# Peptides against a protein of PDB entry 3OGK: the designs that were tried, part 29

Target 1, 307 residues: chain A of PDB entry 3OGK
Amino acid sequence: ATPDRLSRRFPNLRSLKLKGKPRAAMFNLIPENWGGYVTPWVTEISNNLRQLKSVHFRRMIVSDLDLDRLAKARADDLETLKLDKCSGFTTDGLLSIVTHCRKIKTLLMEESSFSEKDGKWLHELAQHNTSLEVLNFYMTEFAKISPKDLETIARNCRSLVSVKVGDFEILELVGFFKAAANLEEFCGGSLNEDIGMPEKYMNLVFPRKLCRLGLSYMGPNEMPILFPFAAQIRKLDLLYALLETEDHCTLIQKCPNLEVLETRNVIGDRGLEVLAQYCKQLKRLRIERGADEQGMEDEEGLVSQRG

## One batch from the design tools (peptide; aimed at target 1 K85 E141 Y240)

Design b1_p16_1_s2 (made by RFdiffusion4, then SolubleMPNN; from b1_p16_1, 10 letters changed)
Fold by OpenDDE base, seed 3:
Structure b1_p16_1_s2 (fold): chain B 307 residues (1-307), chain A 16 residues (1-16)
Amino acid sequence: as target 1 above (307 residues)
Amino acid sequence: VSSNEYRRKKEERLAA
């Protein structure tokens, strides 16, 4: 469909999701400049879609100018912006969004490619937003943002329920976790093994309502930090965990209320058997292929067609 | 930073 046809047919549209590039772009099979630009859609939103409060761009090319136009056009009416695997913008575009859309509830840029100029966008969000429910920049690298701003957001946004971040040292997020009293979902961070201080994460306190999580680089030594609340875990992302087959079995057995699991082939048929035995409420299972060099895929880590 | 590059770095760390 074209933007103009959409607005003519549905002038009162509240939610829009656009998909641009095919999945093949992830493998560099298609040039980054190939695919859908959001520009014509942003123009249409600005002119004709006056009730639009939710925008989801997936695999689109998005410029700072596009974001600025969108921000100014929708302002406080914009509740949701998802830049899902998008490219072409910088943190200046994000700054424009959070500056003009002060009542935004969902801000996502998961797996987007961008140029990082500074951390002002997160600071601005921390200073002015009290409406945020979902913040997701998972699978991105922000080197210039402050964990303190994340903590401020947690303190000010009482309805904050889901936060996914990049490779923050998890200990830098202690203040965030303490402030995020209503947080239900957390993904990302970085657990860094320290041979000289093996217990450095054992005193980590998670939000009481946390039930969906995915900690990056969590190994078997860190895994026990989940055990006190494993029974309340409903979603688990182990795609970037450092768990072997046996570790998977150990953790899964402690999560009887698990509904969603994302993991690697290392779970193996054995892990799948354990999953079937202990997780009767499982609704979704995602198994990704591991890297050939991981060395964790032994005979036990092989998922067969039987499993 | 490219999302693909970021993912690659994470995968490399998992493989190490």
Scores: peptide ipSAE 0.555, ipTM 0.940, DockQ to the pose 0.394
OpenDDE base, seeds 1, 2, 4, 5: peptide ipSAE 0.554, 0.550, 0.560, 0.551; ipTM 0.940, 0.939, 0.941, 0.939; seed 4 fails the geometry check

Design b1_p16_1_s3 (made by RFdiffusion4, then SolubleMPNN; from b1_p16_1, 10 letters changed)
Fold by OpenDDE base, seed 1:
Structure b1_p16_1_s3 (fold): chain B 307 residues (1-307), chain A 16 residues (1-16)
Amino acid sequence: as target 1 above (307 residues)
Amino acid sequence: TSSNKYRRKIDERLAA
């Protein structure tokens, strides 16, 4: 597909998803013929796709100039922007998006690689947006953004239902969770063990509607914080949890309404058996290989053909 | 690469 052909065929296009060519690594040398730059598409959007409200770029090169052009071209008509596993931009580009697209409902940068200049983009979003429903910068390396801005977003965006973040200390998100009354999904954060304060997370109060969850670095000591609402969990992301096979079994048996599970091979055949026994509503199971496969002495920590 | 970084963080914590 070419940009010009697309606009000629579908001048009233409202939603566009573009996928770059699959790559083994995000920072591999991009050949001249790779065709992964969004620039020609952004040009076409600006000129000829005037009804476009949803843009999803996956595995593409996106510059700040591209984002700025897109932002100015679509402005408040842009409802969804997903920079999915993209690269080439900085937080200045994000700032342009949130500055000009004040009615954006979905903003995603999941697994994107970028240069972080400052946290202004999130601050700007917090100051001016009331429409946000989905915010996702899961598996990103933002270090200069403020959890206070996230709280402000939660307070101002009453339709906020899904938030996925990077390595925010979970305790810094207490205000966010309190404000995010309608939140159904949360992924990310950072749980950090403290030998001197093993129960530091036990008093966390999660949004009442929370049913899709993935807490990064959650170990067996922190896992009990989920038990009070485990029965309402429908999606669980354990890919970045620090749970062993038995921990998986313990948690899974407490989640009878689980529909989606994402985890590592550490779940083992035993975990899969428990899953089959207790989670009768399971619709999707994703098991990834983890480095912990080699570290586990127990053969039950591996998924075999039996499972 | 972002996912790889996160995976590395997990691996580091698992190794600790």
Scores: peptide ipSAE 0.302, ipTM 0.884, DockQ to the pose 0.423
OpenDDE base, seeds 2, 3, 4, 5: peptide ipSAE 0.202, 0.292, 0.168, 0.319; ipTM 0.865, 0.881, 0.805, 0.893; seed 5 fails the geometry check

Design b1_p16_1_s4 (made by RFdiffusion4, then SolubleMPNN; from b1_p16_1, 9 letters changed)
Fold by OpenDDE base, seed 1:
Structure b1_p16_1_s4 (fold): chain B 307 residues (1-307), chain A 16 residues (1-16)
Amino acid sequence: as target 1 above (307 residues)
Amino acid sequence: LSSNEYRRKQYERLAS
């Protein structure tokens, strides 16, 4: 399809999702003839798609100018923007979005590659938005944003239910978790082991409704912080957890209501057996090959036909 | 590094 054909056929379009071509190595090389630029689509949106409230770009090239044009064209009518595995923009583009789209409910930059200029975009969002429901910059690298702004967002956005972040130290998010009373999903952060203070995370208080979780770098020493509410967990992202096979078994046994699990080969056949035994509500299972499997001594760290 | 690659490498570093 072409932009002009789309608007002509569907002038009242509310939601648009565009997917760029799959790449063997994301963001490493984009051929010139790939055709993954959003520019012509943004132009068409600005001119002819006056009812568009949801935009999802996946694996597209997005410039700051594109974001600025989109922001100004849709303004408070834009409720959802997902920059899913996109590239080509900076935080200036994000700033434009949050400045002009004050009623945005979903803002996603998951796995996008960008140039970080400053943390103003998150600050602006914190200062003016009260509508946010989903904020997702999971698997990104922001070094200049403030946990305080995230806390402010949680305080001001009563409908905030899902937040996925990068490498925030979890202890810096204590205020955020306290403020995010309705939060159901949290992914990301950074759990950092401290041999001098092994229990430094034990006093963390999570939102009472939290049921979808993926704490980055969570090891067996930190895992017990989940046990008090493990029975209410419905989704676990363990792709970047530091759990061995036995740790998986321990955690899975405590999550009888688990519906979605994402993990690595380290779960092993044994972990899958435990999963089948204890998690009767399971709907989706993703097992990814991990680099850690190469260093595992036990065969239980591998998934075979038995699993 | 892409954002995903960064996180992956951080994991690998910590998992080693």
Scores: peptide ipSAE 0.211, ipTM 0.848, DockQ to the pose 0.370
OpenDDE base, seeds 2, 3, 4, 5: peptide ipSAE 0.252, 0.049, 0.111, 0.146; ipTM 0.860, 0.706, 0.768, 0.825; seed 2 fails the geometry check

Design b1_p16_2 (made by RFdiffusion4)
Pose (drawn by RFdiffusion4):
Formats: C-alpha cells, structure tokens, sequence
Structure b1_p16_2 (pose): chain A 307 residues (1-307), chain P 16 residues (1-16)
C-alpha cells in the first residue's frame, strides 16, 4: 500500500514497522537495488504521522537524507529507531538522529550495512544521552568508535538494559561492564587470547544481572568466566563462538535455566543429548550451519536423528 | 582471521 493509504487509515500511529526486500535477500539471492526505499515513508511520517514515536525498518534501503529528515521531523519524540538489516546510509545519518533525537530509548543497527566515515555518533550519545535503554550494533563493522564512549554511555544511562556490539576487545570494556549496573543482556565483543597471557581474562567483572549473553570468538580457555553465574543464564548465543563439541556439553551442562540457545551445528548429537536433560525449560533452539568445507568442524559436529 | 561479517557472507553464499 501507499504511505498515503496508511496515514489516512491510521493517522495516530505511535509505532510503525515496515519490511522491504524478500527474506531471500538475507541469503544473497536478491539484487541490492531491488527496492525497499524507505524515503516515501519518511516523507509521509513528516507530514501526517505526527504521533510516531517508534520506527522499525527491516531489510530496507535507508539513505542519509531520509534519516536526516526523520530526525528533524520527529526529533525528541523518536523514542526508538531500528535499522534492521538495512543498507544505504552512513555515519552522517547516525549522527543526525543522535543529535536531533535527544531522548532515544532504543537505537538498533544490527546487521546493517553503511559507510563508516567517523565515530562522532557514538561520542554524541556519550556526551548528551541519558535515556538509552537498548543499544544494538551487534553484527556490524565499526572501526572508528571508541570503547571509552561506550563506557561513558553506561555511566550516564541508568536504564541501560541491553547492549550488543562489534569487535571491541573485551578487555577494553572492563570499565563498561562495571558501569552498566543494570545490564541484563550483552552480545558481541572480541575474546582474543594470546599465549602470552594464560589468564588474559579470568578477571572480568560481569554485571550482576547479566543473564542473556553471547561473547564472540569465545574459546574453551575463556569459557569458564561464565561458570560463576551460569545458573542465571537464560539466553546463550554461541553462534560466533570458537568452541568444540566437547566444550559445548560442558557449558550447556551448567545452565539449567537456559530458555534460548542459538548455536552452530558443532553442538553435535552429543550436545543435544546434554541439552536434553539439563535444560528442561528450553523454549527456543536454533542450530545454524557451521564451517561445512573441511570436515564438520570436528568428528562430532553433525546433528542427526539421534540428537 | 576472518571477521564475523565475512563468516556470515560465506554461510549465506553456501546456502544460496
């Protein structure tokens, strides 16, 4: 339907969610220029959806111009913006929204593709934003943003509950973790082990409510930092973990309250067996395919009728 | 080492 039709039928929308490209686009089957331009919708938002406080674009083309318009038109009213698997914008668009939308509660760019010219958008949040509840750039290449800015955000945003990040060194986020007192969910970061520091981590202060998490590139040697509070973990994202079938069993075994597990097929039939009696409350399970080129990551990394 | 984006693109291309 046309945006005109949407605003005529529902002039007082508070929250809008639009999907564009077919689901196939998440698998590199849909041309990049196929469609899903968000622009007519933003124009319609400017003129006729004067009550909108939350926008979620999914698999859509979003330009800097369109986000500059959205930020100016909705300003302090924009409580939540989700750029979910979108493309076509840059850090100029992010800066525009974080400077004009001073009260953003939830900002999300998971799996979006954009051009990164600088890191001022994150710094702008760190300087002025107090209301942020959820910040999410989970699956994203950011090389110009400072972990100091993220720590500062945690110090200023008392209601920060959930943060998902890119390839920050976990050690650089120690300050962030101490400051994020109310943090319930963390995903991302980078666990980079060097033989030089056998105990490079072991001294992580995780927020005492963290119960939904996934540390990227986590190996068997760093896995134990989760054991002190594994009884509390309700959601685990081992999708980007570097741990073998055996290690999965040992960790899954320690999470009796786990309700959500996402992982690669390395979990193996053996891992599913472990999951089968330790985690009776499990509600959602997703076993993504792993590295399927040179053996199934190990000789147990195949799930079957047994699992 | 490959980035998570590179790993994800490889998976998507394999499934495509």
Amino acid sequence: as target 1 above (307 residues)
Amino acid sequence: RKTRMQIRNERNNAEA

Design b1_p16_2_s1 (made by RFdiffusion4, then SolubleMPNN; from b1_p16_2, 11 letters changed)
Fold by OpenDDE base, seed 2:
Structure b1_p16_2_s1 (fold): chain B 307 residues (1-307), chain A 16 residues (1-16)
Amino acid sequence: as target 1 above (307 residues)
Amino acid sequence: RESILEIEERRRKALA
């Protein structure tokens, strides 16, 4: 479909989701007027889609100019922006969005590639937004943002229910977790194993309503921090956990209310048997096998047709 | 997405 055809058919459109090219194609080989760029869509939104409050771009090329135009055109009417696996922008574009769209409820940049200039966008969001419900920059590489700004967001946004972040040291997020009283979902962070201090994370206090969780680099030594509230866990993301088959079995047995599990092939047939035995409410299971695991001969870490 | 080897390497680098 073309942008002009969309506006003619649906002048009162409130939600738009666009999908760009498959991952196999490099964006740099696409002409400027190709459908992989959001520019013609942003132009159409600005001119003709004046009721639009939700925008989701997936695998699109997005420039700072595109974000600035979108921000100014929709302003406080924009409730949702998702830049899902997008590229071509910098943190200046994000700053424009949070500056002009002060009532945004959902902001997502998951798996997007961008140039980081500074952490001002998160600071601006922390200083002025009170509406945020979902913040997601999972699988991104922000090095210049402050965990203190995340804490401020949690304090000011009482409806904040889902936060996914990059590689923040979990101990730097203690203040955030204390402030985020209504948080139900958290993914990301970094658990850094210290052989000399195995109980480094044992005193972490999580939000009381937390039930969807994915801690990056969580190993068997850190896993016990979940045990006090494992019975209330409904979703686990273990894709970036450092758990073996036996560790999966141990954790799964403690999560009888688990509805969604995302993990790697390391769960094995044994882990799947335990899952079937203890997790009777399971609705969705995702098992991923990386290229590095394809050559492994270890049968314990393999899922077969028996499981 | 990041492989398990890449995750372990990043963890090792962060601890060094």
Scores: peptide ipSAE 0.025, ipTM 0.649, DockQ to the pose 0.065
OpenDDE base, seeds 1, 3, 4, 5: peptide ipSAE 0.021, 0.020, 0.019, 0.022; ipTM 0.627, 0.619, 0.613, 0.657; seeds 1, 4 fail the geometry check

Design b1_p16_2_s2 (made by RFdiffusion4, then SolubleMPNN; from b1_p16_2, 10 letters changed)
Fold by OpenDDE base, seed 2:
Structure b1_p16_2_s2 (fold): chain B 307 residues (1-307), chain A 16 residues (1-16)
Amino acid sequence: as target 1 above (307 residues)
Amino acid sequence: RPSILEIEEERRKALA
């Protein structure tokens, strides 16, 4: 489909999702600059799709100019922007979005590749937005943003229910968790082992409604922090957890209401057996290959047709 | 068994 055809057929379109790459394409094997450009679509949005409030670009090339044009064209009418596995922009483009779209409810940059100039975009968002419900820059690398801005967002956005972040030290997010009273989902962060302080994270307090969770680099020593609310967990992202097969079994048996599990093949057939035994509400299971697990001869860490 | 089973490749973030 072409942009002009879309606008002629659906001039009152509210939501648009564009995909630039086939699903079968292995992301890691495709150059970052490979994909379709959003430019012609942004032009069409600006001119003819004046009721558009939700935009989802997946595996597209997005420039700062594209983001600036989109931001100015839709302004406070833009409720959702998802840059899903996109590339070609910098934090200047993000700044333009949050500056002009002050009523945005969903902002996603998950797995996008970008050039980071500064942390102004998150600061601007923190200073002016009170509408945010979903913030997601999971599996990104921001080094110049402040966890204090995230805390400010939590304080000001009472409808904030889902936040996914990059490699923030979890202890830097204590204030955020305290402020995010309605938060239901959190993914990302970084749990960093300290041999001199094995209970470094044991006193973490999570939002009371938290039920969808993925903590990066969570090992068996940190896993017990979930046990007090494990019964209310509905979704777990263990893709970046440092759990072995038996650790998976230990955690899974404590989550009887689990509906969605994402993990690596380290779960093994044993973990799948435990999952079937204890998680009767399970709806979705995602198993990925782990790079660290390639070439391992440990049969316990493999998923077969038996599991 | 779950109603949806997905087997996917590695994501961008590396553990090693």
Scores: peptide ipSAE 0.036, ipTM 0.661, DockQ to the pose 0.073
OpenDDE base, seeds 1, 3, 4, 5: peptide ipSAE 0.020, 0.010, 0.017, 0.030; ipTM 0.494, 0.447, 0.537, 0.618

Design b1_p16_2_s3 (made by RFdiffusion4, then SolubleMPNN; from b1_p16_2, 10 letters changed)
Fold by OpenDDE base, seed 2:
Structure b1_p16_2_s3 (fold): chain B 307 residues (1-307), chain A 16 residues (1-16)
Amino acid sequence: as target 1 above (307 residues)
Amino acid sequence: RKSRLEILEEIRKRLA
């Protein structure tokens, strides 16, 4: 479909999702300038799709100019922007979005590749937005944004329910967790092992409604911080956890209400057996083949494909 | 030990 055809057929379109690159290819394997420009779509949105409130670009090239045009065209009518595995923009483009779209509810940049100029976009969002419900820059690298701005967002956005971030030190997010009283989902952060201080994370206090969780680099020493509320966990993202098969078994046994599990092959057949035994509410299971298969063959860490 | 396929099938049956 072409942008002009879309607007002619659906002039009152409220939600648009575009996919630009092949799904079978990882984003990082495709050249950054390989087709899939959003420019013609943004032009069409600006001119002819005046009721559009939700935009989702997946695996597309998005420039700062595109974001600026979109921001100015939709302004406070834009409720959702998802830049899913996109590239071609800088934080200036993000700044334009949050400056002009002050009532945005969902902002996602998960797995997008961009040039980071500064942290102004998050600061601007913190200073002016009170509508945010979902913030997601999972699997991105922001080095110039402030955890304090994230805390401010949590304080000001009372409907904030889902936050996924990059590699923030978890201890820097204590204020954020305290402020985010209605938070149900958190993914990302960074747990850093300290041999000299193994208990440094044991006093972390999580939001009371937290039930969907994925802590990056969580090892067996940090895992016990989940035990007090493990029974209320509905979704676990263990893709970037540093847990062995036995650790998976230990954690899964404590999560009887688990509905969604995402993990690596390290869970093994044993972990799957435990999962089947203890998690009767399970609805979705994702097992990725990662670095675990490239290493030494650990029979316990392998899921058997025989059968 | 049950195979991955057997375990997944068991889970799917529960969800049906």
Scores: peptide ipSAE 0.029, ipTM 0.673, DockQ to the pose 0.027
OpenDDE base, seeds 1, 3, 4, 5: peptide ipSAE 0.023, 0.026, 0.026, 0.024; ipTM 0.559, 0.555, 0.693, 0.585; seed 4 fails the geometry check

Design b1_p16_2_s4 (made by RFdiffusion4, then SolubleMPNN; from b1_p16_2, 12 letters changed)
Fold by OpenDDE base, seed 4:
Structure b1_p16_2_s4 (fold): chain B 307 residues (1-307), chain A 16 residues (1-16)
Amino acid sequence: as target 1 above (307 residues)
Amino acid sequence: KESILEIKEKRAKALA
């Protein structure tokens, strides 16, 4: 579909999702000249889609100018912006979004590639937003943003329920977790093993409603921090955990209400057996083949073709 | 053994 055709057919469109790299079956539906740029769509949004409150770009090229135009066009009417695996923008574009869209509820830039100029966008969001429900910059490389701004967001946004971040040291997020009273989902952070202080993270207090979790670099020494609330865990992301097969088994046994598991093939057939035994509510299982597991000769860490 | 960090970086690069 072309942008102009969309607006003519659906002038009252409230939600738009665009994919730059469609599945083969959808490729013929995208004009060749579209090139994966959001610009034509942003132009159409700005001119004709006056009720649009939700925008999701997946695998699109997005410029700062595009973001600025979108921000100014939709302003406080924009409730959701998802830049999912997008590229081409800088943090200036993000700053424009949060400056103009002060009532945004969902802001996602998961796996997006961008040029980071500063941390002003997160600071601006922290200073002015009270509506945020979902913040997701998982699998991104922000180095200039402050955990303090994240804490401020948690304090000010009472409806904040899902936060996914990059590689913040988890201890820097203590204030955030204390403030995020309604947080149900957290992914990311960085757990750094300290041989000299094995209990480094044992005093970490998580939000009481936390039930969807993925801690990056969590090893077997850190895993026990989950045990007090493991029974309430519904979703677990172990893709970037440093757990062996036995560690998976240990954790899974403590999560009887698990509905979604994402992990690597290190779970093995043994882990899958344990999962089947203890997690009767499981709805979705994702197993990725990790490059880190290529060459582990341990037969126990492989998911067989039967699995 | 490839680190998880390296895997994350590779994934990020493949998306770019």
Scores: peptide ipSAE 0.051, ipTM 0.742, DockQ to the pose 0.244
OpenDDE base, seeds 1, 2, 3, 5: peptide ipSAE 0.136, 0.049, 0.042, 0.042; ipTM 0.748, 0.742, 0.734, 0.742; seeds 1, 2, 5 fail the geometry check

Design b1_p16_3 (made by RFdiffusion4)
Pose (drawn by RFdiffusion4):
Structure b1_p16_3 (pose): chain A 307 residues (1-307), chain P 16 residues (1-16)
Amino acid sequence: as target 1 above (307 residues)
Amino acid sequence: KTEKEKKMEKLKERLK
């Protein structure tokens, strides 16, 4: 339908969610220029959806111009913006929305592709934003943003509950973790072990409410930092973990309250057996496919009728 | 390439 039709039928929308490209686009089957331009919708938002406080774009093309218009038109009213698997914008667009939308509660760019010119957008949040509840750049290449800015955001945003990040060294986020007192969910970061520091981590202060998490590149040697509070973990994202079938069993075994598990097939039939009696409350399970070229990551990394 | 595909390539490199 045309944007005109939407605003005529529902002039007082508070929340809008638009999907563009077919689901196939998540698998590199849809041309990049196929469509899903968000622009006519932003123009319609400017003129006729004067009550909109939340926008979620999924698999759509979003330009800097369009986000500059959205930021100016909705400003302090924009409580939530979700750029979900979108493309076509840059850090100029992010900066525009974080400077004009001073009361953003939830900002999300998971799996989006954009050009990164600088890191001022994150710094701008750190300097002025107090209201942020959820910040999410989970599956994203950011090389110019400072972990100091993220820590500062945690110090200023008392209601920060959920943060998902890129390839930050976990050690650089120690300050962030101490400051994020109310943090219930963390995903991302980078666990980089060096033989030089056998106990490079072991001294992580995780927020005492963290119960939904996934540490990227987590290996067997760093896995134990989860054991002190594994009884509390309700959601686990081992999708980007570097741990073998055996290690999965040992961790899954310690999470009796786990309700959501996402993992690669390395979990193996053996891992599913473990999951079968320790985690009776499990509600959602997703076994993605792993490295399927040179053996199934190990000789147990196949799930079957047994599992 | 998508961001997920790039991340999976990096993960596969470390798995090797």

Design b1_p16_3_s1 (made by RFdiffusion4, then SolubleMPNN; from b1_p16_3, 12 letters changed)
Fold by OpenDDE base, seed 4:
Structure b1_p16_3_s1 (fold): chain B 307 residues (1-307), chain A 16 residues (1-16)
Amino acid sequence: as target 1 above (307 residues)
Amino acid sequence: MTPRERRDERLNALRA
């Protein structure tokens, strides 16, 4: 479909999701007319889709100008913006979004590639937004944003229920977790093992309603921090955990209410057996291949046809 | 390199 056809057919459209070509193609010289640019869609949104509240771009090229136009056109009517695996913008574009769309509830940049100029966008969001429910910049490379701004967001946005972040040191998020009283989902962070301080993370206090979790680089030494609330965990993302097969078994046994598990082949047939035994409410299982498959000498760490 | 690929590399480096 073309943008103009969409607006003519659905002038009162409230939600739009656009999917571009696979990301691998985006790194090559792609002609402007391949349909991967959001520009013509943003133009149409700005001119003709005046009731649009939710925009989801997946694997598309998005410029700062596109974001600026979208932001100004929709302003406080924009409730959801998802830049899912997108590229082509900088943090200036994000700044425009949060500056003009002060009632935004969902902001996602998961797996997007961008040029980071500064952390002003997160600061602006922290200073002016009280509506945010979902913030997701998981698997991104923000280095200039402040965990203090994240804490401010948690304090000001009482409906904040899901936050996914990059590689913040988890201890820098203590204030955030304390403020995020209604948080149900957290992914990301960074757990950094310290041989000289094995109890480094043992005093972490998580939000009381936390039930969907994916801590990055969590190893067996850090895993016990989950045990106090493991029974309430409904979703685990272990794709970026540093857990071996036996560690998976240990954790799974403590999560009888687990509904969703995302992990890698390291879970093995043994882990799957334990999962079947202890997690009777499991609804979804995702097993991804590890880049480490070449390094797994242990046959037990592979999911076989039997599993 | 995609953000996911970079993150995977970091994960692999931590496992080594």
Scores: peptide ipSAE 0.531, ipTM 0.934, DockQ to the pose 0.671
OpenDDE base, seeds 1, 2, 3, 5: peptide ipSAE 0.530, 0.528, 0.522, 0.529; ipTM 0.934, 0.933, 0.933, 0.933; seed 3 fails the geometry check

Design b1_p16_3_s2 (made by RFdiffusion4, then SolubleMPNN; from b1_p16_3, 10 letters changed)
Fold by OpenDDE base, seed 5:
Structure b1_p16_3_s2 (fold): chain B 307 residues (1-307), chain A 16 residues (1-16)
Amino acid sequence: as target 1 above (307 residues)
Amino acid sequence: MTPRERRQKKLDELLA
């Protein structure tokens, strides 16, 4: 399929999702000769898809010019933009989006690779947006954005329910968590162990509705910060936690309402047994192979084919 | 290196 064919067939299209590296079954939807660039699609959106409010690009090349064109073409009609595992743009492109699309509800750039010029895009978003529901720049590397802007967003966007961030020091997000009264999901941050101050995170106050969580680099010393609300946790992302098998068992038994668990093979057969015993609401389990498989001397840290 | 690979690398370093 080509952009022009799409617009001719569906001129009233409201939502578009494009994948640059489609599975074999989706290959016919995006010609390979487009090279995974969004440019021809953005052109078509700008000219012929005037009702489009949701755009999702996955594994595509996106330039600042593409983002600028999209932003100006859709303006406040754009409700959702997802740059999922995309590349080719800078923070200038993001600035254009948030400048022109002031009523955007979902902004995602998870696992995208880009050049960071400044933190103006997040500042602009903080200054002018009150509609945001989902903000996701998980698995990205920002060094020039301000946690204060994130706090401002939380204060001004009362419908904000999901926020995923990069490796912010979690203590810098105290103000954010206090302001984000309706937040249900948080992923990212960085928990940095301090031997001289082992309880530096124990006074961290999370939003009262928080039930989907993935704290990066959380170890057993930090894990107790979850215990006060573990019973309300529905989803845990432990892929980037520093928990051993026993730590998994400790946490899992405190999460009887867990529905989704993502973790590494370190959970082991023992952890899976505990999971089965205590988490009767579990709907989805993802176990990835991790580097910790090589370091575990004990067979308990391995998921066997029998478990 | 992808963002995911970079994060995995950091995790590996912390686990080492």
Scores: peptide ipSAE 0.446, ipTM 0.915, DockQ to the pose 0.656
OpenDDE base, seeds 1, 2, 3, 4: peptide ipSAE 0.442, 0.438, 0.433, 0.442; ipTM 0.915, 0.915, 0.912, 0.915

